# Designs tried in a protein design run: peptides against a protein of PDB entry 3B8E. Part 86

Target 1, 230 residues: chain A of PDB entry 3B8E
Amino acid sequence: PFLIFIIANIPLPLGTVTILCIDLGTDMVPAISLAYEQAESDIMKRQPRNPKTDKLVNEQLISMAYGQIGMIQALGGFFTYFVILAENGFLPIHLLGLRVNWDDRWINDVEDSYGQQWTYEQRKIVEFTCHTPFFVTIVVVQWADLVICKTRRNSVFQQGMKNKILIFGLFEETALAAFLSYCPGMGVALRMYPLKPTWWFCAFPYSLLIFVYDEVRKLIIRRRPGGWVE

## One batch from the design tools (peptide; made by RFdiffusion4, then SolubleMPNN)

Design b2_p16_2_s1 (from b2_p16_2, 14 letters changed)
Fold by OpenDDE base, seed 1:
Structure b2_p16_2_s1 (fold): chain B 230 residues (1-230), chain A 16 residues (1-16)
Amino acid sequence: as target 1 above (230 residues)
Amino acid sequence: FEEERKKLLELRKAAD
Protein backbone atom coordinates (compact mmCIF):
# COMPACT_ATOMS: atom_id res chain seq x y z
CA PRO B 1 0.00 0.00 0.00
CA PHE B 2 2.64 2.52 0.98
CA LEU B 3 4.80 1.70 -2.04
CA ILE B 4 1.92 2.32 -4.42
CA PHE B 5 1.24 5.58 -2.63
CA ILE B 6 4.82 6.68 -3.28
CA ILE B 7 5.08 5.39 -6.84
CA ALA B 8 1.70 6.58 -8.09
CA ASN B 9 1.61 9.78 -6.00
CA ILE B 10 -2.00 9.11 -5.09
CA PRO B 11 -3.81 10.37 -1.99
CA LEU B 12 -2.81 8.35 1.05
CA PRO B 13 -5.00 5.23 1.09
CA LEU B 14 -3.96 4.06 4.54
CA GLY B 15 -3.02 6.36 7.36
CA THR B 16 -0.07 5.87 9.65
CA VAL B 17 -2.36 5.09 12.56
CA THR B 18 -4.18 2.43 10.60
CA ILE B 19 -0.85 0.90 9.61
CA LEU B 20 0.13 0.79 13.27
CA CYS B 21 -3.21 -0.75 14.16
CA ILE B 22 -2.64 -3.46 11.56
CA ASP B 23 0.91 -4.16 12.69
CA LEU B 24 0.29 -4.07 16.41
CA GLY B 25 -3.39 -4.84 16.78
CA THR B 26 -4.17 -7.19 13.93
CA ASP B 27 -0.96 -9.05 13.14
CA MET B 28 0.44 -9.64 16.61
CA VAL B 29 -2.30 -11.85 18.04
CA PRO B 30 -2.44 -13.98 14.90
CA ALA B 31 1.32 -14.41 15.00
CA ILE B 32 1.09 -15.53 18.61
CA SER B 33 -1.76 -17.85 17.72
CA LEU B 34 0.38 -19.53 15.09
CA ALA B 35 3.15 -20.07 17.63
CA TYR B 36 0.80 -21.95 19.95
CA GLU B 37 -1.01 -23.81 17.23
CA GLN B 38 -0.17 -27.44 16.87
CA ALA B 39 1.62 -27.70 13.60
CA GLU B 40 0.12 -29.97 11.02
CA SER B 41 1.04 -33.46 12.14
CA ASP B 42 2.57 -34.25 8.77
CA ILE B 43 4.81 -31.18 8.87
CA MET B 44 6.12 -31.88 12.35
CA LYS B 45 6.67 -35.58 11.80
CA ARG B 46 8.29 -35.38 8.40
CA GLN B 47 11.98 -34.89 8.67
CA PRO B 48 13.34 -33.09 5.66
CA ARG B 49 14.90 -35.56 3.27
CA ASN B 50 17.69 -33.09 2.73
CA PRO B 51 17.73 -30.54 5.55
CA LYS B 52 19.56 -27.93 3.49
CA THR B 53 17.68 -28.09 0.20
CA ASP B 54 14.26 -28.87 1.64
CA LYS B 55 14.45 -25.97 4.08
CA LEU B 56 15.40 -23.61 1.28
CA VAL B 57 12.61 -24.88 -0.93
CA ASN B 58 10.10 -24.60 1.89
CA GLU B 59 11.26 -21.10 2.76
CA GLN B 60 11.03 -20.02 -0.87
CA LEU B 61 7.60 -21.53 -1.28
CA ILE B 62 6.33 -20.06 1.98
CA SER B 63 7.72 -16.67 1.01
CA MET B 64 6.08 -16.94 -2.40
CA ALA B 65 2.75 -17.93 -0.89
CA TYR B 66 2.86 -15.09 1.63
CA GLY B 67 3.91 -12.74 -1.13
CA GLN B 68 0.95 -13.79 -3.25
CA ILE B 69 -1.45 -13.52 -0.32
CA GLY B 70 -0.01 -10.11 0.48
CA MET B 71 -0.59 -9.01 -3.10
CA ILE B 72 -4.20 -10.17 -2.97
CA GLN B 73 -4.61 -8.37 0.33
CA ALA B 74 -3.16 -5.17 -1.09
CA LEU B 75 -5.36 -5.46 -4.18
CA GLY B 76 -8.39 -5.81 -1.95
CA GLY B 77 -7.47 -2.70 -0.01
CA PHE B 78 -6.78 -0.69 -3.14
CA PHE B 79 -9.97 -1.90 -4.75
CA THR B 80 -11.95 -0.57 -1.80
CA TYR B 81 -9.94 2.65 -1.91
CA PHE B 82 -10.53 3.21 -5.61
CA VAL B 83 -14.23 2.36 -5.33
CA ILE B 84 -14.72 4.93 -2.57
CA LEU B 85 -12.81 7.61 -4.44
CA ALA B 86 -14.65 6.82 -7.66
CA GLU B 87 -17.96 7.09 -5.81
CA ASN B 88 -16.83 10.53 -4.71
CA GLY B 89 -15.89 11.61 -8.22
CA PHE B 90 -12.22 10.66 -8.42
CA LEU B 91 -11.51 8.00 -11.02
CA PRO B 92 -8.32 5.96 -10.56
CA ILE B 93 -6.53 7.53 -13.54
CA HIS B 94 -7.26 11.00 -12.20
CA LEU B 95 -5.63 10.15 -8.87
CA LEU B 96 -2.23 9.55 -10.47
CA GLY B 97 0.05 12.40 -9.54
CA LEU B 98 -2.71 14.19 -7.63
CA ARG B 99 -1.13 13.87 -4.17
CA VAL B 100 0.86 17.11 -4.35
CA ASN B 101 -2.21 19.19 -5.03
CA TRP B 102 -4.35 16.99 -2.81
CA ASP B 103 -2.23 17.60 0.26
CA ASP B 104 -1.79 21.33 -0.37
CA ARG B 105 -3.96 23.23 2.10
CA TRP B 106 -3.88 26.35 -0.02
CA ILE B 107 -5.37 24.71 -3.10
CA ASN B 108 -9.12 24.64 -2.67
CA ASP B 109 -10.09 24.04 -6.29
CA VAL B 110 -8.76 20.56 -7.01
CA GLU B 111 -10.96 19.16 -9.71
CA ASP B 112 -12.34 15.65 -9.73
CA SER B 113 -13.00 13.56 -12.81
CA TYR B 114 -16.29 15.38 -13.33
CA GLY B 115 -14.90 18.90 -13.07
CA GLN B 116 -16.13 19.48 -9.53
CA GLN B 117 -13.87 21.55 -7.34
CA TRP B 118 -12.91 20.18 -3.96
CA THR B 119 -11.75 22.20 -1.00
CA TYR B 120 -8.93 20.93 1.15
CA GLU B 121 -11.38 19.98 3.90
CA GLN B 122 -13.59 18.07 1.50
CA ARG B 123 -10.59 16.21 0.09
CA LYS B 124 -9.44 15.24 3.56
CA ILE B 125 -12.91 13.99 4.44
CA VAL B 126 -12.91 11.67 1.45
CA GLU B 127 -9.31 10.62 2.13
CA PHE B 128 -10.11 9.75 5.72
CA THR B 129 -13.23 8.00 4.50
CA CYS B 130 -10.87 5.65 2.70
CA HIS B 131 -8.74 4.86 5.76
CA THR B 132 -11.41 2.98 7.69
CA PRO B 133 -12.66 0.77 4.86
CA PHE B 134 -9.09 0.04 3.79
CA PHE B 135 -8.36 -1.11 7.32
CA VAL B 136 -11.58 -3.12 7.49
CA THR B 137 -10.75 -4.70 4.15
CA ILE B 138 -7.38 -5.76 5.49
CA VAL B 139 -9.03 -7.26 8.57
CA VAL B 140 -11.59 -9.19 6.55
CA VAL B 141 -8.91 -10.50 4.20
CA GLN B 142 -6.79 -11.42 7.21
CA TRP B 143 -9.62 -13.63 8.45
CA ALA B 144 -9.01 -15.83 5.48
CA ASP B 145 -5.24 -15.51 5.76
CA LEU B 146 -5.21 -16.58 9.40
CA VAL B 147 -7.43 -19.55 8.72
CA ILE B 148 -5.37 -20.75 5.76
CA CYS B 149 -2.03 -20.23 7.53
CA LYS B 150 -3.11 -22.88 9.99
CA THR B 151 -2.29 -25.63 7.52
CA ARG B 152 0.19 -26.21 4.72
CA ARG B 153 -1.43 -29.18 3.06
CA ASN B 154 -4.70 -29.96 4.76
CA SER B 155 -7.92 -28.21 3.90
CA VAL B 156 -9.35 -25.78 6.43
CA PHE B 157 -12.30 -28.12 6.70
CA GLN B 158 -10.06 -30.99 7.78
CA GLN B 159 -8.25 -29.22 10.61
CA GLY B 160 -11.10 -27.07 11.87
CA MET B 161 -11.03 -24.02 14.11
CA LYS B 162 -9.87 -25.56 17.37
CA ASN B 163 -7.26 -22.96 18.25
CA LYS B 164 -8.87 -20.76 20.88
CA ILE B 165 -6.08 -18.21 20.51
CA LEU B 166 -6.75 -17.92 16.79
CA ILE B 167 -10.46 -17.48 17.43
CA PHE B 168 -9.64 -14.86 20.03
CA GLY B 169 -7.36 -13.11 17.54
CA LEU B 170 -10.09 -13.04 14.93
CA PHE B 171 -12.49 -11.65 17.48
CA GLU B 172 -9.99 -9.07 18.70
CA GLU B 173 -9.13 -7.73 15.26
CA THR B 174 -12.82 -7.62 14.33
CA ALA B 175 -13.68 -5.84 17.57
CA LEU B 176 -10.83 -3.41 16.97
CA ALA B 177 -12.06 -2.77 13.44
CA ALA B 178 -15.58 -2.17 14.73
CA PHE B 179 -14.31 0.09 17.49
CA LEU B 180 -12.17 2.17 15.14
CA SER B 181 -14.96 2.32 12.57
CA TYR B 182 -17.88 3.25 14.80
CA CYS B 183 -16.63 4.73 18.05
CA PRO B 184 -17.35 8.45 18.27
CA GLY B 185 -14.25 10.62 18.00
CA MET B 186 -12.17 8.15 16.00
CA GLY B 187 -12.39 10.38 12.95
CA VAL B 188 -10.72 13.20 14.83
CA ALA B 189 -8.35 11.10 16.91
CA LEU B 190 -7.26 8.52 14.36
CA ARG B 191 -8.48 9.94 11.04
CA MET B 192 -10.76 6.92 10.73
CA TYR B 193 -14.20 8.14 9.85
CA PRO B 194 -17.28 5.98 10.39
CA LEU B 195 -17.91 3.30 7.82
CA LYS B 196 -21.22 2.18 6.46
CA PRO B 197 -21.74 -1.45 7.47
CA THR B 198 -22.18 -2.37 3.80
CA TRP B 199 -18.49 -1.64 3.17
CA TRP B 200 -17.52 -4.63 5.28
CA PHE B 201 -18.80 -6.76 2.44
CA CYS B 202 -16.54 -5.08 -0.12
CA ALA B 203 -13.64 -7.21 1.09
CA PHE B 204 -15.51 -10.52 1.01
CA PRO B 205 -14.71 -11.33 -2.63
CA TYR B 206 -11.01 -10.99 -1.85
CA SER B 207 -11.32 -13.03 1.30
CA LEU B 208 -13.05 -15.70 -0.74
CA LEU B 209 -10.34 -15.40 -3.40
CA ILE B 210 -7.68 -16.11 -0.79
CA PHE B 211 -9.62 -19.13 0.47
CA VAL B 212 -10.03 -20.46 -3.05
CA TYR B 213 -6.40 -19.76 -3.86
CA ASP B 214 -5.17 -21.57 -0.78
CA GLU B 215 -7.52 -24.53 -1.19
CA VAL B 216 -6.42 -24.90 -4.81
CA ARG B 217 -2.78 -24.61 -3.76
CA LYS B 218 -3.24 -27.22 -1.06
CA LEU B 219 -5.11 -29.46 -3.46
CA ILE B 220 -2.23 -29.25 -5.93
CA ILE B 221 0.26 -30.00 -3.15
CA ARG B 222 -1.76 -33.03 -2.06
CA ARG B 223 -2.05 -34.36 -5.59
CA ARG B 224 1.51 -33.54 -6.62
CA PRO B 225 3.76 -33.78 -3.59
CA GLY B 226 7.14 -32.22 -4.24
CA GLY B 227 5.83 -29.90 -6.92
CA TRP B 228 6.81 -26.26 -7.39
CA VAL B 229 3.67 -25.09 -5.56
CA GLU B 230 4.82 -26.42 -2.16
CA PHE A 1 -19.24 13.64 8.18
CA GLU A 2 -22.15 11.60 6.93
CA GLU A 3 -24.07 14.71 5.97
CA GLU A 4 -21.08 16.09 4.11
CA ARG A 5 -20.58 12.77 2.37
CA LYS A 6 -24.21 12.75 1.30
CA LYS A 7 -23.83 16.24 -0.11
CA LEU A 8 -20.76 15.19 -2.04
CA LEU A 9 -22.57 12.19 -3.45
CA GLU A 10 -25.47 14.36 -4.45
CA LEU A 11 -23.12 16.78 -6.17
CA ARG A 12 -21.58 13.90 -8.07
CA LYS A 13 -24.97 12.66 -9.16
CA ALA A 14 -25.84 16.12 -10.35
CA ALA A 15 -22.65 16.26 -12.39
CA ASP A 16 -23.44 12.95 -14.10
Scores: peptide ipSAE 0.019, ipTM 0.535, DockQ to the pose 0.009
Fold by OpenDDE base, seed 3:
Structure b2_p16_2_s1 (fold): chain B 230 residues (1-230), chain A 16 residues (1-16)
Amino acid sequence: as target 1 above (230 residues)
Amino acid sequence: FEEERKKLLELRKAAD
């Protein structure tokens, strides 16, 4: 999110604290799940056929899977961001390069896509209105990962501990999202304004997309065992 | 900011 903010010079889609929370939350749960899987594999005395190659393949597969999921999550967050800004008169194309004027406190006549002029204060309110929905979208998309992990028939028994850790991580992220979204004063402290309930639903299409993506991936793996998708 | 947000939300509700 922050890289796109810099590269595209768009208004800040997500606060620094929330970015940190996402990075820590999204990276820690996979890392812990991997650590437990390695520990469980070591406990189960499965002699890896080739411990060096099998560990490397598993690490690459997991890294690739989480990398892809992370990209879809980011896309979901940005989609929500662009929808909110579009509803407030700023079309995505108009946001490109707008950051310089957007963040300038002395410019009080920034025009939206429809020619409406926005004061600095009005622009900042709209910007901060995007932060909470962006974060919540990421959290809701992460729920899809939980559902996907539960639907893995062959791995459900092997993923028992992973599922508990994942559930715990998602619960923490959800609790954090609820706290940041509904706790009084968070708008001032963290630049996260309270979320309209409707914005929780904006993430569901992306959650469904991740679900479909993983089901298709599983189907491909089942049809082509040993293929490049593994 | 919260008061201004409430005003903007009210304006938006009035425009919907």
Scores: peptide ipSAE 0.017, ipTM 0.523, DockQ to the pose 0.009
Fold by OpenDDE base, seed 5:
Structure b2_p16_2_s1 (fold): chain B 230 residues (1-230), chain A 16 residues (1-16)
Amino acid sequence: as target 1 above (230 residues)
Amino acid sequence: FEEERKKLLELRKAAD
């Protein structure tokens, strides 16, 4: 997300405090949950063919999978960001290169895509209105990520949600998202303004995409043992 | 920011 912000020179999609909340609040419980997960029954039965080469290949594939999931998460966040700004009169094309004028407090006549002028304060309100939905989008997408990380080879439908720590992680992330989104004073303290409940659903297509991606990946692994996708 | 936000939200509600 931060790289796209620098390259495209768009208004800041995610605040520093929000990033810290993701890194410290959202990633900690999932990491703990993975450490306490029961070993997948089929993984335990598989004898390593070549311990050195198979370990290296598996580490590379895991790294690639995490990279792809992270990319889908970022795309989901940016999608929500662009939709909110478009609803406020700023089309995605108009946002390219707008950051310099957007962040200048002395420019009070920044025009949107429809010729409406926005004061600095109005622009910052809209920007901060995007921070909360971006965060919520990441949380909703992480629901899918947490569930798929539970199994390496088995389908989510076969393994089920038996890990109490995983379930606790999902509730903790959701509670944190609700607290940051709707608790009074969060707009002043964290620059995260309250979100319309409808925006929680904006991330669902991307969560579904992650589920489909992982199920297809696992299906390929099951059908082609020893392939490049293991 | 909060007062301006309220005004902006009111303007949005009036435009909807």
Scores: peptide ipSAE 0.018, ipTM 0.508, DockQ to the pose 0.009; fails the geometry check
Fold by OpenDDE base, seed 4:
Structure b2_p16_2_s1 (fold): chain B 230 residues (1-230), chain A 16 residues (1-16)
Amino acid sequence: as target 1 above (230 residues)
Amino acid sequence: FEEERKKLLELRKAAD
C-alpha cells in the first residue's frame, strides 16, 4: 500500500498505525497458529527438511503465501479504497498525482472528478474513512488465506477446521477489527473512522476468489502430484 | 456527493 502511495502519488490508502495493527495484531497470532498446527494437516505431515540440501523456506510456499495470494489481498484493499473515493466523487484516474494538493492543508478547493471543491478537513475525513475498510478488507481476506494455508493438497472441506489456535486467531483478528472500527475514540486515536457494516461484505468476493483459486490449485495437485503448481 | 460529505462529517463527529 505505501509503495503505491509513493509511486502513484495517490492519497494514503492505509495509515502507518493501521499497518502496525495488521502486522502486530492480526498477522502475528494467525502466523503462530499456522506454525503450531497439529499433524492432522498434510503440511505438518511433511518430513523435516534436510538442513544441508533443502532450502529454509520452500520457494513455492513463499510464492503462494506472499506472492499470488498476497497480491489478491492487496487488490482487495485497493478495490475498497477506490470504491469509497469514487462514491465520494474521486475517480481512480483523478487520484493519480493528487497527493501533493491533497495533503496540503492550505489548499481548501481541491476539485474532485465532478468539479466539486473539497476542504482539507473534508478530504482527510474521506482519507481516514478509507483506512478502516481497508483494514477490515485485509481481515476478511485473511480468513480465506489462513484457512487455505491449513493444507497443501487437501481441500478445506476434507481437512476441516480442527486447529483451535487458528480458529482463535480468526476470532481474535475479527474482534480486533470490530473493536478498531466501532469503539468510540478510534477516530481520534488511530484515525480509523466508523465503518458502515455493509463494507464488511466488500471483501467477500476476494475471499471467494482466494478460495476458488486455492481449490482449483489443490484439485490440480491431486490430479497431478508433484506438478508445477504444488 | 454533498449528502455523502455530510454523512462523513457526522461520522467524524461521532468518532471524536
Scores: peptide ipSAE 0.021, ipTM 0.537, DockQ to the pose 0.010; fails the geometry check

Design b2_p16_2_s2 (from b2_p16_2, 15 letters changed)
Fold by OpenDDE base, seed 5:
Structure b2_p16_2_s2 (fold): chain B 230 residues (1-230), chain A 16 residues (1-16)
Amino acid sequence: as target 1 above (230 residues)
Amino acid sequence: LEEEMKKLEELRRLAD
């Protein structure tokens, strides 16, 4: 997210405090949950072929999977960001290079895509209105990510929701998202304004996409043992 | 959306 912000010079999609909440609040419990996850039954049956080479390959595959999932999470967040700004009159093409004028407090006549002028205060309200939905989008996408990371080969339908730590992590992330989104004073303290309930559902297509992608990947791995996707 | 922005502006003015 931060790289796209620098390269495209768009208005800030995610606040620093929100980033810290994602890194410290959202990722910690999932990481612990994975450490306590029961070994997958099919993984336990695999005889160690070459422990050094197989460990290296597995670490590379895990790293690639996390990188891909992180990219899809970022895309989901940016999708929500662009939808909100478009609904407020700023089309994605118009946002390119707009940051300099957007952040200038002395410019009170920034035009949107339809020629409407926006004051500095109005622009900052819209920007801060985007921070909360971006965060919530990440949380909703992480629900799918946490569920799919529970297993390497088995379907979610086969493994089930047996890990109590994982379930606790999902509730903790959701509670944090609700607190940051709706608690009085969060707009002033964290620059995260209250979110309309409809925006919680904006991320669902991306969560579904991640779920389908991972189930298809796992299905391919099960049907083609020894393929490049392992 | 305009009504919500006005409410947010009022809240910001009260915080400052």
Scores: peptide ipSAE 0.014, ipTM 0.467, DockQ to the pose 0.009
Fold by OpenDDE base, seed 2:
Structure b2_p16_2_s2 (fold): chain B 230 residues (1-230), chain A 16 residues (1-16)
Amino acid sequence: as target 1 above (230 residues)
Amino acid sequence: LEEEMKKLEELRRLAD
């Protein structure tokens, strides 16, 4: 998220504190849960190969999976960010390069895509309005990602929700999202303004899409082992 | 949207 902010010079999609909450509160427990789930799945299915090679492969696979999950989460968050800004009159193309003027408190006539002028205060309200939904979107997308990443080859429906650590992680991140979104003072403390309940559903189409995509991918892998889809 | 912006402005004023 921060790299895209720098490269594209768009308004800041997430505050630093929110990023820290994602890294420390939302991502760690799920990452640990995935590590346990993968270890359990690999122990059950793989015949004892050379333990050094298998550990290296597993570490690489966990790292790749985590990296991919992070990218998918970021994409989901940015989707929500662009939707919110578009609903407020700022189309994605218009946001490119807008940061300099957006963050300038002395410019009170920044135009949106429809020619409406926005004061600094109005712009910052919209910016901070994006933070909470972005965070919640990451959590909602992460539900799907965690379920998807339980197995490489098996359908989610076949594997089921047996990992207690994974289930705990899902509850923890959801509880954290609810706390940060609805606890009084979070807007002041974390620049996370209160979330409309409708924004919880913004990520659902995206989560469904990646879920369906991964199930199809896994189905293809099961039918054609060693194919290009791996 | 205008009502929501007003609420957010009020919240911001309370935060400042």
Scores: peptide ipSAE 0.015, ipTM 0.516, DockQ to the pose 0.010; fails the geometry check
Fold by OpenDDE base, seed 4:
Structure b2_p16_2_s2 (fold): chain B 230 residues (1-230), chain A 16 residues (1-16)
Amino acid sequence: as target 1 above (230 residues)
Amino acid sequence: LEEEMKKLEELRRLAD
């Protein structure tokens, strides 16, 4: 998220504190849960690492756990970010390069895509309004992502939700998201303004799409073992 | 909106 902010010079989609909450609060326990997935999972049915010849961490595990999931989460978050800003008059194309003027407190006439002028305070309200739903979107997407990562080949319906650590992690991140979204003072303390309940559902189509896609992928793998989609 | 603007103004004052 922060890299895109720098490269595209868009308004900050996610605050540093919120990023820390994701990294330390929401991602840590789920990441550990993937490492301790039950032996019934085909992912964990791998032979023990040979300490002399094998890598300490499997590159495929790293890519799935950190690379793919992280990118998907970011995409989901940015989707929500762009939706919110578009609803407030800032189309995605207009946001490119806008950061300099956006963050300048002395410019109180920044125009949106429709010619409406925005004060610094109004812009910051909209910006901070994006932080909470971005975070919540990550959580909601992460539900699907973590569930699909339980197995490589088996459906979630076959493997089930037996990993207590994963379940705990999902609960923790959801509780944290609710806390940060609705606890009084979070807007001032963490730049996370209260979230409309409807925004919890904004990521659901995306999560569902990922879930369906992965189930289809797994179905293909089961029907064609060793296929290119594996 | 007005309440949030006031909060932002206060934060701006503290940041200066």
Scores: peptide ipSAE 0.015, ipTM 0.469, DockQ to the pose 0.010
Fold by OpenDDE base, seed 3:
Structure b2_p16_2_s2 (fold): chain B 230 residues (1-230), chain A 16 residues (1-16)
Amino acid sequence: as target 1 above (230 residues)
Amino acid sequence: LEEEMKKLEELRRLAD
């Protein structure tokens, strides 16, 4: 999120504290769960014929899967961000390069895509309104990841302990999202204004997309055992 | 847009 903010010079889509909450709170538990999944799979599998190569392949597969999921999560967050700004008169194309004028406190006549002028205060309200939905979108997309992990037929019985860690992680993420979204003072402290309930649902199409993506991936793996998608 | 701005102001007041 922060890289796109710098590269595209768009209004800040997500606050620094919320980024830290994602990196440390939302990503840590899934990473730990995946690490435990590997450890349990390595314990249950007979001694790997070549422990160095098999560990490297598993680490690469997890890194690739996590990287792909992370990209989809980021895309979901940015989609929500662009939808909110578009509903407030700022089309995505108009946001490119707008940061300089957007963040300038002395410019009170920044025009949106429809020619409406926005004061600095109004712009900052809209910006901070984007932070919470972006974060919540990431959390809701992570719910899909949990559901996908549960639907792995061959691993469901092996994932018993892993499912507890994943479930705990999702509860923690959801509790954090609820706290940041609805606790009084979070708008001032974290620049996260309260979330309209409708924005929780904006992430659902992306959760479904991840679900479909993983089901298709699983189907490909089943049809082509030993293929490059493994 | 005006309705949305009013909603945003209300949300801000709830956050304060």
Scores: peptide ipSAE 0.014, ipTM 0.485, DockQ to the pose 0.010

Design b2_p16_2_s3 (from b2_p16_2, 14 letters changed)
Fold by OpenDDE base, seed 2:
Structure b2_p16_2_s3 (fold): chain B 230 residues (1-230), chain A 16 residues (1-16)
Amino acid sequence: as target 1 above (230 residues)
Amino acid sequence: ALEELLERLLLRLLAD
């Protein structure tokens, strides 16, 4: 998210406090929960690792954990960000390069895509309105991401939801998201303005899409082991 | 560079 903020010079999509809440709050318990996931049935049938050729940590696992999952989360968050700004009159194309004027408190006539002028205070309200739903979107996407990461090859329906720690992690991050979104004073303390309940559902289609995609991917892997889809 | 930028942004957000 921050890289796109710098490169595209768009208004800040995710506040620093929200980033800290993701890294220290929402991501920690889920990450631990994944470590306690039950072994995939196929993993136990694999030959022992060759210590000379096999890395201690699977590069593919690292790539999925830090690359693919992170990208999916970012895409979901940015989707929500652009939807909110578009609903407030700022189309995605108009946001490119707008940051300099957006963050200047002395410019009170920043125009949206429809020619409406926005004061600094109005712009900051819209910006901070994006922080909470971006955070919540990440949590909602994480539900799907955590579920799909349970197994590498087996369907989630085959492996089941037996990991109680994972379930606890899902509830914990959801509870944290609800707390940060609806607790009084969060707008002042954390720059996270209260979220309309409808925004929780904004990421659901996206989460469903990635879930379906991953299940299809895993199905292909099971039918054609060693294919390019791995 | 990214950490420094984040820190600067944090400081600005706290100051405003």
Scores: peptide ipSAE 0.017, ipTM 0.395, DockQ to the pose 0.014
Fold by OpenDDE base, seed 1:
Structure b2_p16_2_s3 (fold): chain B 230 residues (1-230), chain A 16 residues (1-16)
Amino acid sequence: as target 1 above (230 residues)
Amino acid sequence: ALEELLERLLLRLLAD
């Protein structure tokens, strides 16, 4: 998100506080849950693999998978961001290069795509209105990520939701998202304004996309063991 | 203030 903010000079799609909440709040328990599940799966099922070659392949696979998932996640967040700004009169093309004027406190007549003038305060409200949905989008996409990460080869439907820590992680990140979205004062404290419930659904297509992507990936791996997709 | 500081720091880190 931040890279596109710099490259495209668009208004900030995700605040630093929201990024910290994602990295420290929503990702920690999932990461722990995955570490426990991997440790448990490794203890139970790992035949002594050649520790050098199998670690490298697994690390490359994990890095590629997480890189691809991270890209889809970012795309989902940006989609939500662009939808919100478009609903407020700022079309994506108009946002390009707008950051300088957007962030200028002395410019109170920034025009949207329809010629409506926006004060600095109004612009910041819209910007901060994007932060919460972006965060929620990430959380909803992370649901899919956590579910798909349960198994390396098997479909999620085969492994089931047996990991209590993962389930707890899903509840924690959802509860955190709800807290940040609806708790009074979060707009002032974290620049996260209340979220309309409809925005929770904006991320669902991307969660589904990630789920389908991973299921297809796993299907390819199952059909072609040792392929480049592993 | 902290968010603005972090944003400024991030912008500086990326500008560098």
Scores: peptide ipSAE 0.021, ipTM 0.451, DockQ to the pose 0.016
Fold by OpenDDE base, seed 4:
Order: sequence, then structure tokens, then C-alpha cells
Structure b2_p16_2_s3 (fold): chain B 230 residues (1-230), chain A 16 residues (1-16)
Amino acid sequence: as target 1 above (230 residues)
Amino acid sequence: ALEELLERLLLRLLAD
């Protein structure tokens, strides 16, 4: 998110506090929980064909898969960001290069895509309004990510929800997201303004996309053992 | 307030 902010010179889509909350708050418990995930029966019972080469290939494929999931997560967050700004009069194309004027407190006549002028305070309100739904979008997408990461080859339906710590992690990150989104004072303290409940559903298509992507990937692996998709 | 502080710190780090 921050890299795109720099490259595209768009208004900041996700604040530093929200980034810290993701990295330290929402990701830590899930990451720990995955270490205690029950072993996948079909992988853990198989000896590697070549312990050295197969480990390296598998590590690369895993890193690529997680990289792709991370990209889908980022796209989900940015989609939410662009939607909320568009609802406030700023179309995506208009946001390109707008950062310089957006962040200048002395410019109080920044125009949106429809010619409406926005004061600095009004712009900051809408910017901070984007932080919360971006954060929540990441959390909702992480639900799917955490569920699919339980296994390498087996479907989520085959592996099931056996890791109680993982389930607890899902509730923990959701509770944290709700707390940060709706607790009084968060808008002042963390610049996370209250979120309309409808924004929780904005990420669902992306969560579904990740889920479908992973299930299809796993299906291909099961049908073609040792393929490049593994 | 915390967000603003962190942003300022980040901007300083990027300027170096």
C-alpha cells in the first residue's frame, strides 16, 4: 500500500498505525497458530523424492503462492479504497498525482472529479475514512488466507477446522478489527474513523477469489502430482 | 495523534 502511495502519488490509502495493527496485531496470532496446524496427511506421510532439490523447489513455489495471495489481498484493499473515494467524488484516475496538493494544508480548494472543492480538513476526513475499511478489508481477506494455509494439497473441506488456535486467531483479529473500527476515540487516537457495517462485506469477493484460487490450485496438484503448481 | 507522529517519523526516515 505504501509503495503504491509513493509510485502513483495518490492519497495515503492505509495509515502507518493501521499497517502496524495488521503486522503486529492481526498477523502474529495467525502466524503462530499455523505452526500448530495439524499435519496434512498426504504430504507428511510422503518422503521427498530428492530431499534437497524438492525442498528448494517447494520453498520457491510456496513463496510464490504466498506472494500471489498477498497481491490479491492488496488488490482487495485498494479496491475498497478506490470505491470509498469514488463515492466521495474522487474517481481513480483523478487520484493519480493528487498527493502533493492533497497533503498541502494551505490548499483548500482541491477539486474532485466533479468540480467540488475540498478543504484540507474535509480531505483528511475522507482519507482517514479510507484507513478503517482498508484495514477491515485486509482482515476479512485474511480469514480466507488463514483457512487455505492450513494445507498444501488437501482441500479445506478435507482437512477441516481442527486447529483450535487458528480458529481463536480468526476471532481475535476480527475482534481487534471491530474494536479499532467502532471504539470511541479511535478516530482521534489512530485516525481510524467509524466504519459502516456494509464495508465488512466489500472484501467478501476477494476472500472468495482467494478461496477459489487455492481450491483450484489444490485440485490441480491432486490431479497432477509433481506439477509446477505445487 | 499517533498516526500523525508515525507519519512524520516515516517521512524523516525516507528523506535520509
Scores: peptide ipSAE 0.021, ipTM 0.519, DockQ to the pose 0.015
Fold by OpenDDE base, seed 3:
Structure b2_p16_2_s3 (fold): chain B 230 residues (1-230), chain A 16 residues (1-16)
Amino acid sequence: as target 1 above (230 residues)
Amino acid sequence: ALEELLERLLLRLLAD
């Protein structure tokens, strides 16, 4: 989020404390939970891997797959951000380079895409209104990411949801998201204003996209063992 | 206050 904030000079899409909550709060328990996932049902049916060739290829492919998922996750967050700002009169193209004027407390007549003037206080309310939905979007996308990471080859429908620690991780992420979104004082403490319930659903298409993408990938791997998709 | 402090620190780190 900060990279795009700096490069595009857009209003801040996600606060630093919120980013820390993602990195240390929402991601940690789920990541640990994956260490306790049961082995895939076909793991013992796989031929012994060549330690010289298969390890390097597998690490690169895993890194690339997680990188792609991470990019989709970021795109989901930014989509939510742009939708909120567009609903408030700021079209995406108008946000480019706007940060300098946006963050200047002495400029009280920043125009939106429709020529409406916004005071500094009004702009900051809109900015902080984006932080919570952006965070929640990340959490909802992480649900799909965590679920698909359970297996490398088998479908989630084949492996099932047997890892209780993973399930606990999903609840922990959701509980943290609810706490940060709705607990009194979060607007002042974390610049996360209360979330309209509709914004929880804004991320669902992205979660579905990740889920479908990974299931298709796994299906291809199952049908073409030893293919380049592994 | 904490968020503002972190933002300032991060911006300073990125500016250097």
Scores: peptide ipSAE 0.021, ipTM 0.492, DockQ to the pose 0.016

